# Peptides against a protein of PDB entry 4BOS, part 36

Target 1, 163 residues: chain A of PDB entry 4BOS
Amino acid sequence: PVLTRTVVPADNSCLFTSVYYVVEGGVLNPACAPEMRRLIAQIVASDPDFYSEAILGKTNQEYCDWIKRDDTWGGAIEISILSKFYQCEICVVDTQTVRIDRFGEDAGYTKRVLLIYDGIHYDPLQRNFPDPDTPPLTIFSSNDDIVLVQALELADEARRRRQ
Target 2, 163 residues: chain A of PDB entry 4BOS as posed
Amino acid sequence: PVLTRTVVPADNSALFTSVYYVVEGGVLNPACAPEMRRLIAQIVASDPDFYSEAILGKTNQEYCDWIKRDDTWGGAIEISILSKFYQCEICVVDTQTVRIDRFGEDAGYTKRVLLIYDGIHYDPLQRNFPDPDTPPLTIFSSNDDIVLVQALELADEARRRRQ

## One batch from the design tools (peptide; aimed at target 1 N12 I120)

Design b1_p24_2 (made by RFdiffusion4)
Pose (drawn by RFdiffusion4):
Structure b1_p24_2 (pose): chain A 163 residues (1-163), chain P 24 residues (1-24)
Amino acid sequence: as target 2 above (163 residues)
Amino acid sequence: SAEEARIARRKAQLAAEAARLAAL
């Protein structure tokens, strides 16, 4: 089986669309983004002690309004929140310098999902099978460290191809 | 193109955020 990127629209919501794709087992639905952003705002507003002005670069309310827009990009704050909400590890494979940032690293989730990130775009990763009957898988066991190795290699290859 | 404009906006946003973090 081969680790594969599926290209989602680069409409400023790719982070949410990619996360949704992998946690829902392979469903592409761009319309999920507004609701996922509202979920983020709900969680950010619920903990102003943690989501402080220093962390957000603005007021808690300003951040909530900002993230609810259809043109703002999700990042580490959003990913950390979505990892907990979905109760899975979200592994972002960064093809800029070829590394993996593992959200939910120490929460003991049983599940793991992967996104590929080039500094501008987010796309989901999935495992494809050469058997006509076996659909792609997007959710992997936390014990499954080999998929992380395959993703690092895909990151190397993706970096070479992009250059 | 539209994609190039979008990428430029995104790089500009990241640069502003890096500057903000350096000021802390």

Design b1_p24_2_s1 (made by RFdiffusion4, then SolubleMPNN; from b1_p24_2, 13 letters changed)
Fold by OpenDDE base, seed 5:
Structure b1_p24_2_s1 (fold): chain B 163 residues (1-163), chain A 24 residues (1-24)
Amino acid sequence: as target 1 above (163 residues)
Amino acid sequence: SAMERREAERRARLEELKRWLASL
């Protein structure tokens, strides 16, 4: 089995497309972003006491309006929210630093998914199998540390190619 | 440097956010 990258469109919604891909088992749907943006806005709006200006960097309402725009980029806050919503650990491997940022690691989830990030763009990661009849895997056990090693190797290779 | 401090602060805020979300 080999960990591979699926390149999604380089639009303002690559994070949402990538998350959707991995949590849905490998479904590429670039049109998923508007719904996911609304989902995040709904979650944030539902708890203004927790999602305060201190957390969001702007008022709750301002954030909700902002994230629903089709030209705004998602980041750590959105990943954290999506991790909680989908009840899985989201691991982001950074090709610039060759580090993995884990979201939801303290929640006790049994599943993890992986994204690769180059400082601007997000892509989903999947495990391909030698058997052509076995579909790629995007959802891993939270105990599968091998996949994290493979992700780091992939990121390291990407970094070396940019040097 | 200022850049290094900003990055460290960013990481600290991220970790705090993750802990808070995990407690919900």
Scores: peptide ipSAE 0.049, ipTM 0.579, DockQ to the pose 0.054
OpenDDE base, seeds 1, 2, 3, 4: peptide ipSAE 0.025, 0.026, 0.022, 0.058; ipTM 0.628, 0.618, 0.572, 0.670; seed 4 fails the geometry check

Design b1_p24_2_s2 (made by RFdiffusion4, then SolubleMPNN; from b1_p24_2, 18 letters changed)
Fold by OpenDDE base, seed 4:
Structure b1_p24_2_s2 (fold): chain B 163 residues (1-163), chain A 24 residues (1-24)
Amino acid sequence: as target 1 above (163 residues)
Amino acid sequence: SELEKREAERLELKKKLEEWRKSL
């Protein structure tokens, strides 16, 4: 089995599309972003004590309005929220640094999903199988370190290609 | 660059969230 990248549209909602892809088992739905943005806004709005200005960089309400825009980008806050919502680790391999940032790693989740990030764009990662009848895997065991190694390899290759 | 800015933002936000989680 090989870990591969599925390129999603660069439409400012690539994070949401990518997360949706991996948590739904490989479903590419670029139209998922509005719902996911609203979901995040709802979660943030529900806990203004935790999601404070110190975390958000703006008021709770301002953030909610901002994230629901179709042209704003998700980041660590959104990934953290989605990790908690979907009850899985979200591992982001960075092609610039060849490092993996793990979200939800201390929550005790048994599952993890992987994204690849180049500093601007997010794409989902999947494991392809030699059996054509076996669909790609996007949800891995949180103990599967092999997939992390493979993700790093993908990132390293991407970095080298840019040099 | 835009790339550097985004990376810095991501790491900073991650740190903030982690710090908050630890404090809870």
Scores: peptide ipSAE 0.025, ipTM 0.566, DockQ to the pose 0.093
OpenDDE base, seeds 1, 2, 3, 5: peptide ipSAE 0.024, 0.022, 0.025, 0.024; ipTM 0.553, 0.531, 0.578, 0.565

Design b1_p24_2_s3 (made by RFdiffusion4, then SolubleMPNN; from b1_p24_2, 16 letters changed)
Fold by OpenDDE base, seed 3:
Structure b1_p24_2_s3 (fold): chain B 163 residues (1-163), chain A 24 residues (1-24)
Amino acid sequence: as target 1 above (163 residues)
Amino acid sequence: SAMAERERRRLEELAKLEEWRKSL
């Protein structure tokens, strides 16, 4: 099996598209962002005590208004929230550093999904199988450390190619 | 207490977010 990258549109919502892809088992839906933005805003607004200005870097209301804009990038805060919402680890392999940042690693989730990040753009990762009738896998066991090794290898290759 | 637990969680999340913002 080979871990591969699916390139999603380089719009302001690539993170949301990528997360949706992996958590839905490989469904590419570039139109998912508005609803995901609303979902995040709803979660943040529902718990202003936890999602404080200290956490968000801005007031709860300011963040909610900001994330619902169609031209704002998602980042670590959004990944953290989505990890909690979907009850899975979200592992982001960074091509610039060839490192994996794990979100939700201490939550005891049994599943993990993987994204690749180049400092600006997010793409989803999937495992392809030799059997063409077997669909790619996007949701992995949290015990599957081989996929993390493969992600690092993929990131290293991307770095060498400046991809 | 529940309040102490929430505060601990917020501090941990803040630390993680700060680290992630540096790397992402």
Scores: peptide ipSAE 0.030, ipTM 0.560, DockQ to the pose 0.028
OpenDDE base, seeds 1, 2, 4, 5: peptide ipSAE 0.030, 0.023, 0.146, 0.029; ipTM 0.546, 0.560, 0.726, 0.641; seed 4 fails the geometry check

Design b1_p24_2_s4 (made by RFdiffusion4, then SolubleMPNN; from b1_p24_2, 9 letters changed; failed a check: too like the target's own chain)
Amino acid sequence: SAAEAREARRRALLAELAAWKASL

Design b1_p24_3 (made by RFdiffusion4)
Pose (drawn by RFdiffusion4):
Structure b1_p24_3 (pose): chain A 163 residues (1-163), chain P 24 residues (1-24)
Amino acid sequence: as target 2 above (163 residues)
Amino acid sequence: SLAERLAAAQREREARQAEVHAAR
Protein backbone atom coordinates (compact mmCIF):
# COMPACT_ATOMS: atom_id res chain seq x y z
CA PRO A 1 0.00 0.00 0.00
CA VAL A 2 1.09 3.52 -0.84
CA LEU A 3 0.70 6.75 1.16
CA THR A 4 -1.14 9.24 -1.03
CA ARG A 5 -2.10 12.86 -1.01
CA THR A 6 -5.60 13.92 -2.11
CA VAL A 7 -5.71 17.53 -3.21
CA VAL A 8 -8.49 19.55 -1.57
CA PRO A 9 -9.43 23.07 -2.82
CA ALA A 10 -7.06 25.84 -1.81
CA ASP A 11 -9.90 28.09 -0.76
CA ASN A 12 -8.36 29.29 2.56
CA SER A 13 -10.11 26.59 4.55
CA ALA A 14 -7.87 23.64 3.46
CA LEU A 15 -6.79 22.97 7.04
CA PHE A 16 -10.39 22.34 8.14
CA THR A 17 -11.34 20.50 4.96
CA SER A 18 -8.22 18.26 5.30
CA VAL A 19 -8.81 17.48 8.97
CA TYR A 20 -12.48 16.71 8.23
CA TYR A 21 -11.48 14.45 5.36
CA VAL A 22 -9.20 12.27 7.49
CA VAL A 23 -11.22 12.12 10.78
CA GLU A 24 -14.43 11.21 8.85
CA GLY A 25 -12.61 8.32 7.08
CA GLY A 26 -12.14 9.93 3.68
CA VAL A 27 -15.00 12.35 3.05
CA LEU A 28 -14.35 15.53 1.02
CA ASN A 29 -16.85 18.19 2.06
CA PRO A 30 -15.70 21.80 1.68
CA ALA A 31 -18.96 23.05 3.28
CA CYS A 32 -17.75 21.72 6.69
CA ALA A 33 -15.37 24.64 7.12
CA PRO A 34 -17.73 27.32 8.49
CA GLU A 35 -19.05 24.92 11.12
CA MET A 36 -15.53 23.77 12.10
CA ARG A 37 -14.47 27.40 12.49
CA ARG A 38 -17.45 28.09 14.74
CA LEU A 39 -16.46 25.12 16.80
CA ILE A 40 -12.99 26.61 17.16
CA ALA A 41 -14.44 29.96 18.26
CA GLN A 42 -16.64 28.20 20.79
CA ILE A 43 -13.59 26.49 22.38
CA VAL A 44 -11.29 29.53 22.23
CA ALA A 45 -13.93 31.74 23.93
CA SER A 46 -14.43 29.06 26.60
CA ASP A 47 -10.85 29.32 27.99
CA PRO A 48 -9.55 32.92 27.94
CA ASP A 49 -7.05 32.02 30.64
CA PHE A 50 -5.25 29.72 28.22
CA TYR A 51 -6.18 31.48 24.99
CA SER A 52 -4.71 34.74 26.20
CA GLU A 53 -3.84 37.94 24.30
CA ALA A 54 -0.21 36.81 24.36
CA ILE A 55 -1.01 33.51 22.62
CA LEU A 56 -3.53 34.91 20.08
CA GLY A 57 -1.89 38.23 19.21
CA LYS A 58 -5.23 39.96 19.81
CA THR A 59 -8.23 39.72 22.19
CA ASN A 60 -10.02 36.44 22.66
CA GLN A 61 -13.12 37.97 21.02
CA GLU A 62 -11.06 39.30 18.09
CA TYR A 63 -9.52 35.90 17.52
CA CYS A 64 -12.98 34.24 17.55
CA ASP A 65 -14.33 36.69 14.98
CA TRP A 66 -11.20 36.33 12.91
CA ILE A 67 -11.18 32.52 12.79
CA LYS A 68 -14.89 32.54 11.85
CA ARG A 69 -14.10 34.26 8.57
CA ASP A 70 -13.98 32.27 5.37
CA ASP A 71 -10.59 33.70 4.44
CA THR A 72 -8.39 33.11 7.51
CA TRP A 73 -5.97 30.17 7.68
CA GLY A 74 -6.13 27.56 10.45
CA GLY A 75 -2.88 26.66 12.19
CA ALA A 76 -1.44 25.12 15.34
CA ILE A 77 -4.13 26.49 17.68
CA GLU A 78 -6.84 25.07 15.50
CA ILE A 79 -5.13 21.80 15.05
CA SER A 80 -4.54 21.34 18.81
CA ILE A 81 -8.21 22.04 19.38
CA LEU A 82 -9.44 19.68 16.65
CA SER A 83 -7.20 16.85 17.95
CA LYS A 84 -8.90 16.98 21.32
CA PHE A 85 -12.40 17.39 19.87
CA TYR A 86 -11.96 14.43 17.59
CA GLN A 87 -9.87 12.54 20.13
CA CYS A 88 -7.14 11.57 17.74
CA GLU A 89 -3.55 12.36 17.05
CA ILE A 90 -3.14 14.77 14.15
CA CYS A 91 0.20 14.46 12.53
CA VAL A 92 1.20 17.32 10.32
CA VAL A 93 3.94 16.38 7.91
CA ASP A 94 5.86 19.51 7.11
CA THR A 95 7.49 19.33 3.68
CA GLN A 96 9.36 22.61 4.15
CA THR A 97 12.12 21.06 6.23
CA VAL A 98 10.76 17.48 6.29
CA ARG A 99 9.54 16.93 9.89
CA ILE A 100 6.32 15.75 11.70
CA ASP A 101 4.48 17.76 14.29
CA ARG A 102 2.31 15.41 16.31
CA PHE A 103 -0.77 17.02 17.94
CA GLY A 104 -2.12 14.84 20.71
CA GLU A 105 1.32 13.48 21.16
CA ASP A 106 0.85 12.70 24.87
CA ALA A 107 -2.93 12.21 25.30
CA GLY A 108 -2.89 8.50 24.59
CA TYR A 109 -5.39 8.53 21.78
CA THR A 110 -5.81 5.23 19.96
CA LYS A 111 -6.14 6.90 16.59
CA ARG A 112 -3.84 8.85 14.31
CA VAL A 113 -4.46 10.87 11.18
CA LEU A 114 -2.07 12.68 8.76
CA LEU A 115 -2.01 15.95 6.91
CA ILE A 116 0.70 17.15 4.53
CA TYR A 117 1.71 20.79 4.76
CA ASP A 118 4.01 22.85 2.49
CA GLY A 119 3.88 26.12 4.44
CA ILE A 120 0.94 27.37 2.37
CA HIS A 121 -1.37 24.43 1.68
CA TYR A 122 -2.90 21.57 3.68
CA ASP A 123 -4.00 18.34 2.05
CA PRO A 124 -5.02 15.03 3.65
CA LEU A 125 -3.00 11.86 3.40
CA GLN A 126 -4.47 8.38 3.08
CA ARG A 127 -3.29 4.80 2.53
CA ASN A 128 -4.30 3.39 -0.86
CA PHE A 129 -4.60 -0.32 -1.53
CA PRO A 130 -3.87 -2.11 -4.87
CA ASP A 131 -6.93 -4.33 -4.25
CA PRO A 132 -10.04 -3.13 -6.13
CA ASP A 133 -12.28 -3.85 -3.18
CA THR A 134 -10.31 -2.18 -0.38
CA PRO A 135 -11.04 1.58 -0.07
CA PRO A 136 -8.40 4.01 1.20
CA LEU A 137 -7.85 4.31 4.91
CA THR A 138 -7.35 7.68 6.60
CA ILE A 139 -7.37 6.63 10.31
CA PHE A 140 -4.37 4.67 11.65
CA SER A 141 -3.60 3.09 15.00
CA SER A 142 -1.38 5.04 17.41
CA ASN A 143 0.76 1.94 17.48
CA ASP A 144 1.26 2.20 13.73
CA ASP A 145 4.58 3.99 13.58
CA ILE A 146 5.47 2.76 10.10
CA VAL A 147 2.89 5.08 8.53
CA LEU A 148 4.83 7.96 10.12
CA VAL A 149 8.00 6.65 8.42
CA GLN A 150 6.22 6.46 5.05
CA ALA A 151 4.95 9.99 5.56
CA LEU A 152 8.47 11.29 6.26
CA GLU A 153 9.64 9.73 2.98
CA LEU A 154 6.65 11.17 1.14
CA ALA A 155 7.67 14.50 2.63
CA ASP A 156 11.19 14.08 1.16
CA GLU A 157 9.76 13.15 -2.22
CA ALA A 158 7.19 15.94 -2.13
CA ARG A 159 9.98 18.42 -1.30
CA ARG A 160 12.07 17.24 -4.23
CA ARG A 161 9.13 17.36 -6.66
CA ARG A 162 8.10 20.84 -5.61
CA GLN A 163 11.60 22.23 -6.20
CA SER P 1 6.86 26.98 26.79
CA LEU P 2 3.72 25.71 24.93
CA ALA P 3 2.16 29.20 25.15
CA GLU P 4 5.34 30.77 23.67
CA ARG P 5 5.46 28.28 20.83
CA LEU P 6 1.75 28.89 20.02
CA ALA P 7 2.23 32.66 20.08
CA ALA P 8 5.24 32.37 17.76
CA ALA P 9 3.33 30.04 15.37
CA GLN P 10 0.42 32.48 15.31
CA ARG P 11 2.66 35.41 14.44
CA GLU P 12 4.36 33.44 11.67
CA ARG P 13 1.02 32.36 10.22
CA GLU P 14 -0.39 35.83 10.16
CA ALA P 15 2.80 37.22 8.50
CA ARG P 16 2.81 34.53 5.86
CA GLN P 17 -0.92 34.85 5.13
CA ALA P 18 -0.48 38.66 4.63
CA GLU P 19 2.39 38.06 2.12
CA VAL P 20 0.42 35.49 0.17
CA HIS P 21 -2.66 37.77 -0.02
CA ALA P 22 -0.49 40.69 -1.18
CA ALA P 23 1.12 38.53 -3.90
CA ARG P 24 -2.26 37.57 -5.23

Design b1_p24_3_s1 (made by RFdiffusion4, then SolubleMPNN; from b1_p24_3, 14 letters changed)
Fold by OpenDDE base, seed 2:
Structure b1_p24_3_s1 (fold): chain B 163 residues (1-163), chain A 24 residues (1-24)
Amino acid sequence: as target 1 above (163 residues)
Amino acid sequence: SMKEELAKATEELRKRQEALKAAE
């Protein structure tokens, strides 16, 4: 099995497209972003005590209006929310530093998904199998450390290509 | 529809969050 990158459109919603891809088992839907943005806004609006200005960097209402725009980027806050929503660990491998940021690592989730990030763009990762009849895997066990090693290798290769 | 599914999932998440707060 080989871990591979699926390139999604380089738009302002690449995070949402990438997350949707991995949590839905490999479904590419670039049109998913508006509803995912609304979902995040609804979650944030429903808990102003937890999603405080200190966490959001702006008022709860301002954030909700901001994240629903089609030209705003998702980041750590959105990943954290989506991790909780989908009840899975979201691991982001950074090609600039060849390091993995783990979201939801202490929540006790049994599943993990992987994204690759280059500083301005997110793409989903998947495991391809030699058997053509076996579909690619995007949802892994949270105990699968091999996939993390493979992600680091993939990121290191990507970094070398840019150098 | 996706919107309906998201609405249901959002409600479930809310319940989970409230349960977690109560356990703290």
Scores: peptide ipSAE 0.026, ipTM 0.616, DockQ to the pose 0.023
OpenDDE base, seeds 1, 3, 4, 5: peptide ipSAE 0.024, 0.024, 0.023, 0.019; ipTM 0.581, 0.576, 0.519, 0.507

Design b1_p24_3_s2 (made by RFdiffusion4, then SolubleMPNN; from b1_p24_3, 12 letters changed)
Fold by OpenDDE base, seed 2:
Structure b1_p24_3_s2 (fold): chain B 163 residues (1-163), chain A 24 residues (1-24)
Amino acid sequence: as target 1 above (163 residues)
Amino acid sequence: SMKEALAKAEEELRRRQAEIKAAE
């Protein structure tokens, strides 16, 4: 099995497209962003005590209006929210530093998904199998450390290509 | 607390991402 990158459109919603891809088992839907943005806004609005201005960098209401725009970027807070919503660990491998940021690692989730980030763009990762009849895997065990190693290797290769 | 830990982690990631983008 080989970990591979699926390139999604380089738009302001690449994070949402990438997350949707991995949590839905490999479904590429670039039109998913508006609904995911609304979902995040609803979650944030429902818990103003947790999603405070200190976390959001703006008031709860301002954030909700901001994230629903079609030209705003998703980041760490959105990943954290989506991790909680989908009840899975979201691991982001950074090609600039060849490091993995893990979201939801302390929540006790049994599942993990992986994204690759280059500083301006998110893409989903998937495991391809030698058997053509076996579909790619996007949802892994949270105990699968091999996939994390493979993600680091993939990121290192990506970094080398840019150098 | 878990809440504070999450906030710190998110802030750190945002900082790193901002630095990367600024360097590009």
Scores: peptide ipSAE 0.022, ipTM 0.479, DockQ to the pose 0.279
OpenDDE base, seeds 1, 3, 4, 5: peptide ipSAE 0.020, 0.020, 0.015, 0.019; ipTM 0.494, 0.541, 0.436, 0.527

Design b1_p24_3_s3 (made by RFdiffusion4, then SolubleMPNN; from b1_p24_3, 11 letters changed)
Fold by OpenDDE base, seed 1:
Structure b1_p24_3_s3 (fold): chain B 163 residues (1-163), chain A 24 residues (1-24)
Amino acid sequence: as target 1 above (163 residues)
Amino acid sequence: SMADALAAANAALRARQAEIKAAA
């Protein structure tokens, strides 16, 4: 089994496309972004006490309007919200630092998904199997440490390719 | 707190994105 990335479009919504891909078991659907952006805005708007200006960097209403634009980038806020919404840990391996940032790690989720991030673009990760009839796996056990090691190896290789 | 951690993570990611985007 080998961990691989699926390149999604660099259309400012790669985070949403990537998350959708992994949580839906490997479905590539860039058209999911507008609805996911709206979902984020609804959740942010629903809890202005938690999603304060200190977290958002702008007023709650301004952020909601901002994230619904098709040219704004998702970040930790979106990943955190989507982790809670899909009830899974979202692990982001950064090719710049060769580090994994885990979202939802303390929530007790039994499942995790993985993204690879280079600072401006997100792609989903999947495990490919030798059996051609076995579809790639995108949802892993939250205690599967092997996939995290493989993700770090993949990130390190990606970093070297850019040098 | 979770709120502080999220704020810090978001700030860090946004800063990195801005830096790389500006250099590209």
Scores: peptide ipSAE 0.235, ipTM 0.797, DockQ to the pose 0.508
OpenDDE base, seeds 2, 3, 4, 5: peptide ipSAE 0.028, 0.138, 0.210, 0.224; ipTM 0.590, 0.734, 0.787, 0.790

Design b1_p24_3_s4 (made by RFdiffusion4, then SolubleMPNN; from b1_p24_3, 11 letters changed)
Fold by OpenDDE base, seed 1:
Structure b1_p24_3_s4 (fold): chain B 163 residues (1-163), chain A 24 residues (1-24)
Amino acid sequence: as target 1 above (163 residues)
Amino acid sequence: SLKEELAKANEELRAKQAAVKAAK
């Protein structure tokens, strides 16, 4: 079993495409971003007390309009929201620092998914199996720490190759 | 607090994205 990345388009919506890929069990759908952006905006708008200007860096309404644009990048807020929505831990391995940022780690989720991030681009990670009849795994147990080690190794390799 | 943590994480991420994009 080897942890690998699937390269998704660098179209400013790679975060959404990557999240969709892993939570749907390995389905690549670059057209999923508009609806996911609208979902984020809806959730942000629903709780202006939590998603305040102090958190968003702009008014709640301005943020909702901003995130729905097709050329704006998702960030930690979007990852946090998607973690809650899909009821899974989202682990982002950063190739620049070779660290894993975990979202939803204290929520008690039984499942985790993994993304790889290089500072401007997100890609999904999956576990490939030697058996060609066994499809790649994108949803892992939240107790599977081996996959986190493998993710760090993959990130370190990517850093060395400047990928 | 959770709010402060999210704000910090978001700010750091945005800063990193801007820096990397500007360098390329």
Scores: peptide ipSAE 0.124, ipTM 0.727, DockQ to the pose 0.502
OpenDDE base, seeds 2, 3, 4, 5: peptide ipSAE 0.024, 0.044, 0.026, 0.029; ipTM 0.607, 0.575, 0.624, 0.637; seed 4 fails the geometry check

Design b1_p24_4 (made by RFdiffusion4)
Pose (drawn by RFdiffusion4):
Structure b1_p24_4 (pose): chain A 163 residues (1-163), chain P 24 residues (1-24)
Amino acid sequence: as target 2 above (163 residues)
Amino acid sequence: AATAAREALIAELEAAQRELEAAA
C-alpha cells in the first residue's frame, strides 16, 4: 500500500476541508468549512483564559470573527482544537523542512490522521490499496508508527518534486 | 476577481519560499 495525497481546492479553507476529509474516512466536502470555523469560534470564545490576547494576537472576539471568515487560513490553534473535538491525533507532515507535528501527542487517542503541509497548502493523506475492492483508509491506529515513517519519506519526495 | 487575487498571493508566497531555500 502506498501513502497518497489527494488534492483539495486551495480556496483558503483547505485546512478544514483536509481535516474533514481524513476524520470522516475519506469524504471531500468543501461546504464543511463554514461550520468547522464556527465550531472553532465556539471553542475559542469558551476559554478566554487560555485563548488570550497574547496567544491570538488580538481580542478573543476579534479572533472568533476572523476565523469565521471564508478567507482566513486555519493553523495550529485550529488543529489543536479539531484534534480534541474529533478525539484523534492529527499529524501534520511539514514538507518545508521535512518534520511531523503531532497534535494530540499526549492525549492517548486511539486514532491518528495525516495532513501534508507545504507552508501554504493543506491536503489530506490516505493509504491506497492495490486491491480493487479495498477503498483508501484515512484513519490509522495510534500504534501504527510505520505510517508516520512513510509520511516522512513522502515529505522528502514531495520536497524534491516541488523544487 | 477574488479567486485571481488569491492565486496571485499564493504565487508570490511560492516565489518567496524559493528565494529562502536558495539563501539557505

Design b1_p24_4_s1 (made by RFdiffusion4, then SolubleMPNN; from b1_p24_4, 11 letters changed; failed a check: too like the target's own chain)
Amino acid sequence: EREAALKARIAELEARRREEEEAR

Design b1_p24_4_s2 (made by RFdiffusion4, then SolubleMPNN; from b1_p24_4, 13 letters changed)
Fold by OpenDDE base, seed 4:
Structure b1_p24_4_s2 (fold): chain B 163 residues (1-163), chain A 24 residues (1-24)
Amino acid sequence: as target 1 above (163 residues)
Amino acid sequence: SRAAELERRRAELEARMAEEEAAR
């Protein structure tokens, strides 16, 4: 078994496409972004006390309008929201620092998914199996630290290649 | 560039969130 990267379009919605890919078990759907954005906006709108201006940098309503645009980029707040929504850790391996940022790590989730990030672009990670008839795995046990090591190795290799 | 501006905006938001989390 080897951890591999699936390259998604380098558009403004790569985070959403990548998250959708891993949480849906390896479904590449570049058209998922509008719904993902709406989902986030709905969650944010539902809890204005938690998702305050202090966190958002703008009013709750302004954020909701902003995130629903097709040209705005998701980041940590969006990943955190999606982690909570899908009830899984979202682990982001950074090719520039060769570190993993774990979202939802203290929530007690039993599942984790992995993304690779180069400072601008997000891609999903998957485990491929030798048997071509066995579909790739995108949802891992939160106890599977091997996949984290593999992600670090993948990121380190990318860094060495200046990728 | 547009990409640079979007990245800066993303980074700023992430920084604010990190600060908020650290304050809790």
Scores: peptide ipSAE 0.023, ipTM 0.562, DockQ to the pose 0.062
OpenDDE base, seeds 1, 2, 3, 5: peptide ipSAE 0.012, 0.023, 0.015, 0.020; ipTM 0.398, 0.589, 0.478, 0.539; seed 5 fails the geometry check

Design b1_p24_4_s3 (made by RFdiffusion4, then SolubleMPNN; from b1_p24_4, 14 letters changed)
Fold by OpenDDE base, seed 2:
Structure b1_p24_4_s3 (fold): chain B 163 residues (1-163), chain A 24 residues (1-24)
Amino acid sequence: as target 1 above (163 residues)
Amino acid sequence: ERAAELARRLAELEEEQRRREAAE
């Protein structure tokens, strides 16, 4: 099995598209962003005490309006929220640093998904199998450390291609 | 770099929140 990258459109919603891809088992749906943005806004609005201005960098209401725009980028806050919503660890391998940032790592989730990030753009990662009849895997065990190593290798190769 | 900073800060706040909830 080999860990591979699926390139999603380089638009303002690449994070949402990538997350949707991995949590839905490999479904590429570039039109998922508006719904996911609304979902994020709903979650944030539901708990203004937790999602405070200190966390959001803006008021709760301002954030909700901001994230629902089609030209705003998702980041760490959105990843954290989506990790909680989907009850999975979201691991982001950075090709610039060849490091993995893990969101939800201490929440006790049994599953993890992986994204690759180049400092601007997010793409989903998947495990391809030699058997063509076996569909790619996007949801891994939270105990699967091999996939993390493979992600690092993939990121390192990506970095070398840019340098 | 800002994203990394936000991630760390968010994680800290979330951990603190979990601790508070566990103490209740």
Scores: peptide ipSAE 0.023, ipTM 0.571, DockQ to the pose 0.023
OpenDDE base, seeds 1, 3, 4, 5: peptide ipSAE 0.020, 0.020, 0.020, 0.020; ipTM 0.532, 0.501, 0.443, 0.395; seed 5 fails the geometry check

Design b1_p24_5 (made by RFdiffusion4)
Pose (drawn by RFdiffusion4):
Structure b1_p24_5 (pose): chain A 163 residues (1-163), chain P 24 residues (1-24)
Amino acid sequence: as target 2 above (163 residues)
Amino acid sequence: SELDEYKEWLAEEQREREERQAAV
């Protein structure tokens, strides 16, 4: 089986659309983004002690309004939140310098999902099978460390191809 | 503390993301 990127639209909501794709087991639905952003705002507004002005670069309310727009990019704050909400590890494979940032690293989730990130775009990763009957898998066991190795290599290859 | 390091890292990532989005 081969680790594979599926290209989602680069419409400013790719982070949400990619997370949704992997956590739902391979469903591409761009319309999920507004609801996922509202979910983020709901969680950010619920903990102003943690989601402080220093962390957000603006007021809690300003951040909530900002993230609810259809043109703002999700990032680490959003990913950390979505990892807890979905109760899975979200591994972002960064092809800029070829490393993996593992959200939910120490929460003991049983599940793991992967996104590939080039500094501008987010796309989901999935495992494809050469058997006609076996659909791609997007959710992996937390014990499954080999998929992380394959993703690091895909990051190397993706970096070479992009250059 | 570990929590303070994490908060600093989130602030840095947020700032870099906003600057990069503005540059694009």

Design b1_p24_5_s1 (made by RFdiffusion4, then SolubleMPNN; from b1_p24_5, 16 letters changed)
Fold by OpenDDE base, seed 2:
Structure b1_p24_5_s1 (fold): chain B 163 residues (1-163), chain A 24 residues (1-24)
Amino acid sequence: as target 1 above (163 residues)
Amino acid sequence: SAMEAFKKALAEANKKLRELQAKL
């Protein structure tokens, strides 16, 4: 099996599209972002004590209005929230540094999903199988460290191609 | 409730969140 990336549209919602893709088992839906943004805003609004200005960089209400815009980017805050919501570890491999940032690693989740990030754009990762009748896998065991190694190799290759 | 459990889980990850926010 080979780990590959699926290129999603290079819009301001690539994070949401990528997360949706992997957690839904490989469903590409570029129109999912508004719902994802609303979901995050709803969660943030539900706990203004936890989601403070110190965490958000703005007031709770300002953040909720901001994240629901169609031209704002998601980041660590959104990934963390989505990890908890979908009850899975989200691993982001960075092609600039060839490192993996793991969200939800200490939560005891049994599943993990992977994204690749180049400093601007997010794409989902999937495992392709030799058998064409076997669909690609986007949800892995949280104990599958081989997929992390493969992700690092993929990121290293991407870095070399960019340089 | 599910929301309470969710909030608890998020609270456990707030430090990591702040650290990674600066990176991403």
Scores: peptide ipSAE 0.026, ipTM 0.610, DockQ to the pose 0.085
OpenDDE base, seeds 1, 3, 4, 5: peptide ipSAE 0.022, 0.021, 0.024, 0.025; ipTM 0.575, 0.569, 0.582, 0.602; seeds 1, 4 fail the geometry check

Design b1_p24_5_s2 (made by RFdiffusion4, then SolubleMPNN; from b1_p24_5, 12 letters changed)
Fold by OpenDDE base, seed 5:
Structure b1_p24_5_s2 (fold): chain B 163 residues (1-163), chain A 24 residues (1-24)
Amino acid sequence: as target 1 above (163 residues)
Amino acid sequence: SHMDELKKRLAAENAELRARQAAL
């Protein structure tokens, strides 16, 4: 089995497209962003005590209006929210630092998904199998450390190509 | 090797993660 990268469009919604891809088992839908943005806004609006101005950097209402815009970029806050919603750990491997940032790691989730990030763009990662009739896997066990090593290898190779 | 160091770092991070989870 080999870990591979699926390149999604380089638009303002690459994070949402990438997360949707991995949590839905490998469904590429670049048009998913508006619904994903609304989902996040709904979750934030539902708990103003937890999603405070201190956490959001703006008022709860201002954040909801901001994230629903089609020209705003998703980041760590959105990843954390999506991790909680989908009840899985989201691991982001950074090609600039060759490090993995884990979201939802303290929640005790049994599953994890992986993204690759270059400082601007997010792409989803998947495991391919030698048997062409076996579909790729995007959801892994939280105990699968091999997939994290493979992600680091991909990031390291990507960094060397850009240096 | 470089990759060996990456694996060692990952092992340390995973150990820390498991320790935090056990404390919860």
Scores: peptide ipSAE 0.036, ipTM 0.627, DockQ to the pose 0.026
OpenDDE base, seeds 1, 2, 3, 4: peptide ipSAE 0.020, 0.025, 0.021, 0.022; ipTM 0.506, 0.615, 0.538, 0.583; seeds 1, 4 fail the geometry check

Design b1_p24_5_s3 (made by RFdiffusion4, then SolubleMPNN; from b1_p24_5, 17 letters changed)
Fold by OpenDDE base, seed 2:
Structure b1_p24_5_s3 (fold): chain B 163 residues (1-163), chain A 24 residues (1-24)
Amino acid sequence: as target 1 above (163 residues)
Amino acid sequence: SAMEKLKEELAKAEKALRELQEKL
């Protein structure tokens, strides 16, 4: 099995597209962003005590309006929210630092998904199998640390290509 | 509570990641 990168459109919604891809088992749907943005806004609006200005960098209402725009970027807060919503660990491997940031690691989820991040763009990761009849895997066991090693290797290779 | 502690740790991690990303 080989961990591979699926390139999604380089738009401001690449995070949402990438998350949707991995949590839905490898479905590429760039049109998913508006719905996911609204979902995040609804979740944030429902808990103003936790999603405070200190966390959001703006008021709860301002954030909700902001994230629903089609030209704003998702980041760590959106990843954490999506991790909670989909009840899975979201691991982001950074190609610039060759490190993995894990969201939801202490929540006790049994599943994890992986994204690759280069500083300005997110892409989903998947495991391809030698058998062409076996579809790629995007949802892994939270105990599968081998996939994390493979992600680091992939990120290191990506970094070398840009150097 | 354990849940509150988890939320606090998550918030710290999120902040740190955002700061890192802004530097990249």
Scores: peptide ipSAE 0.026, ipTM 0.505, DockQ to the pose 0.242
OpenDDE base, seeds 1, 3, 4, 5: peptide ipSAE 0.013, 0.023, 0.015, 0.022; ipTM 0.399, 0.593, 0.398, 0.565

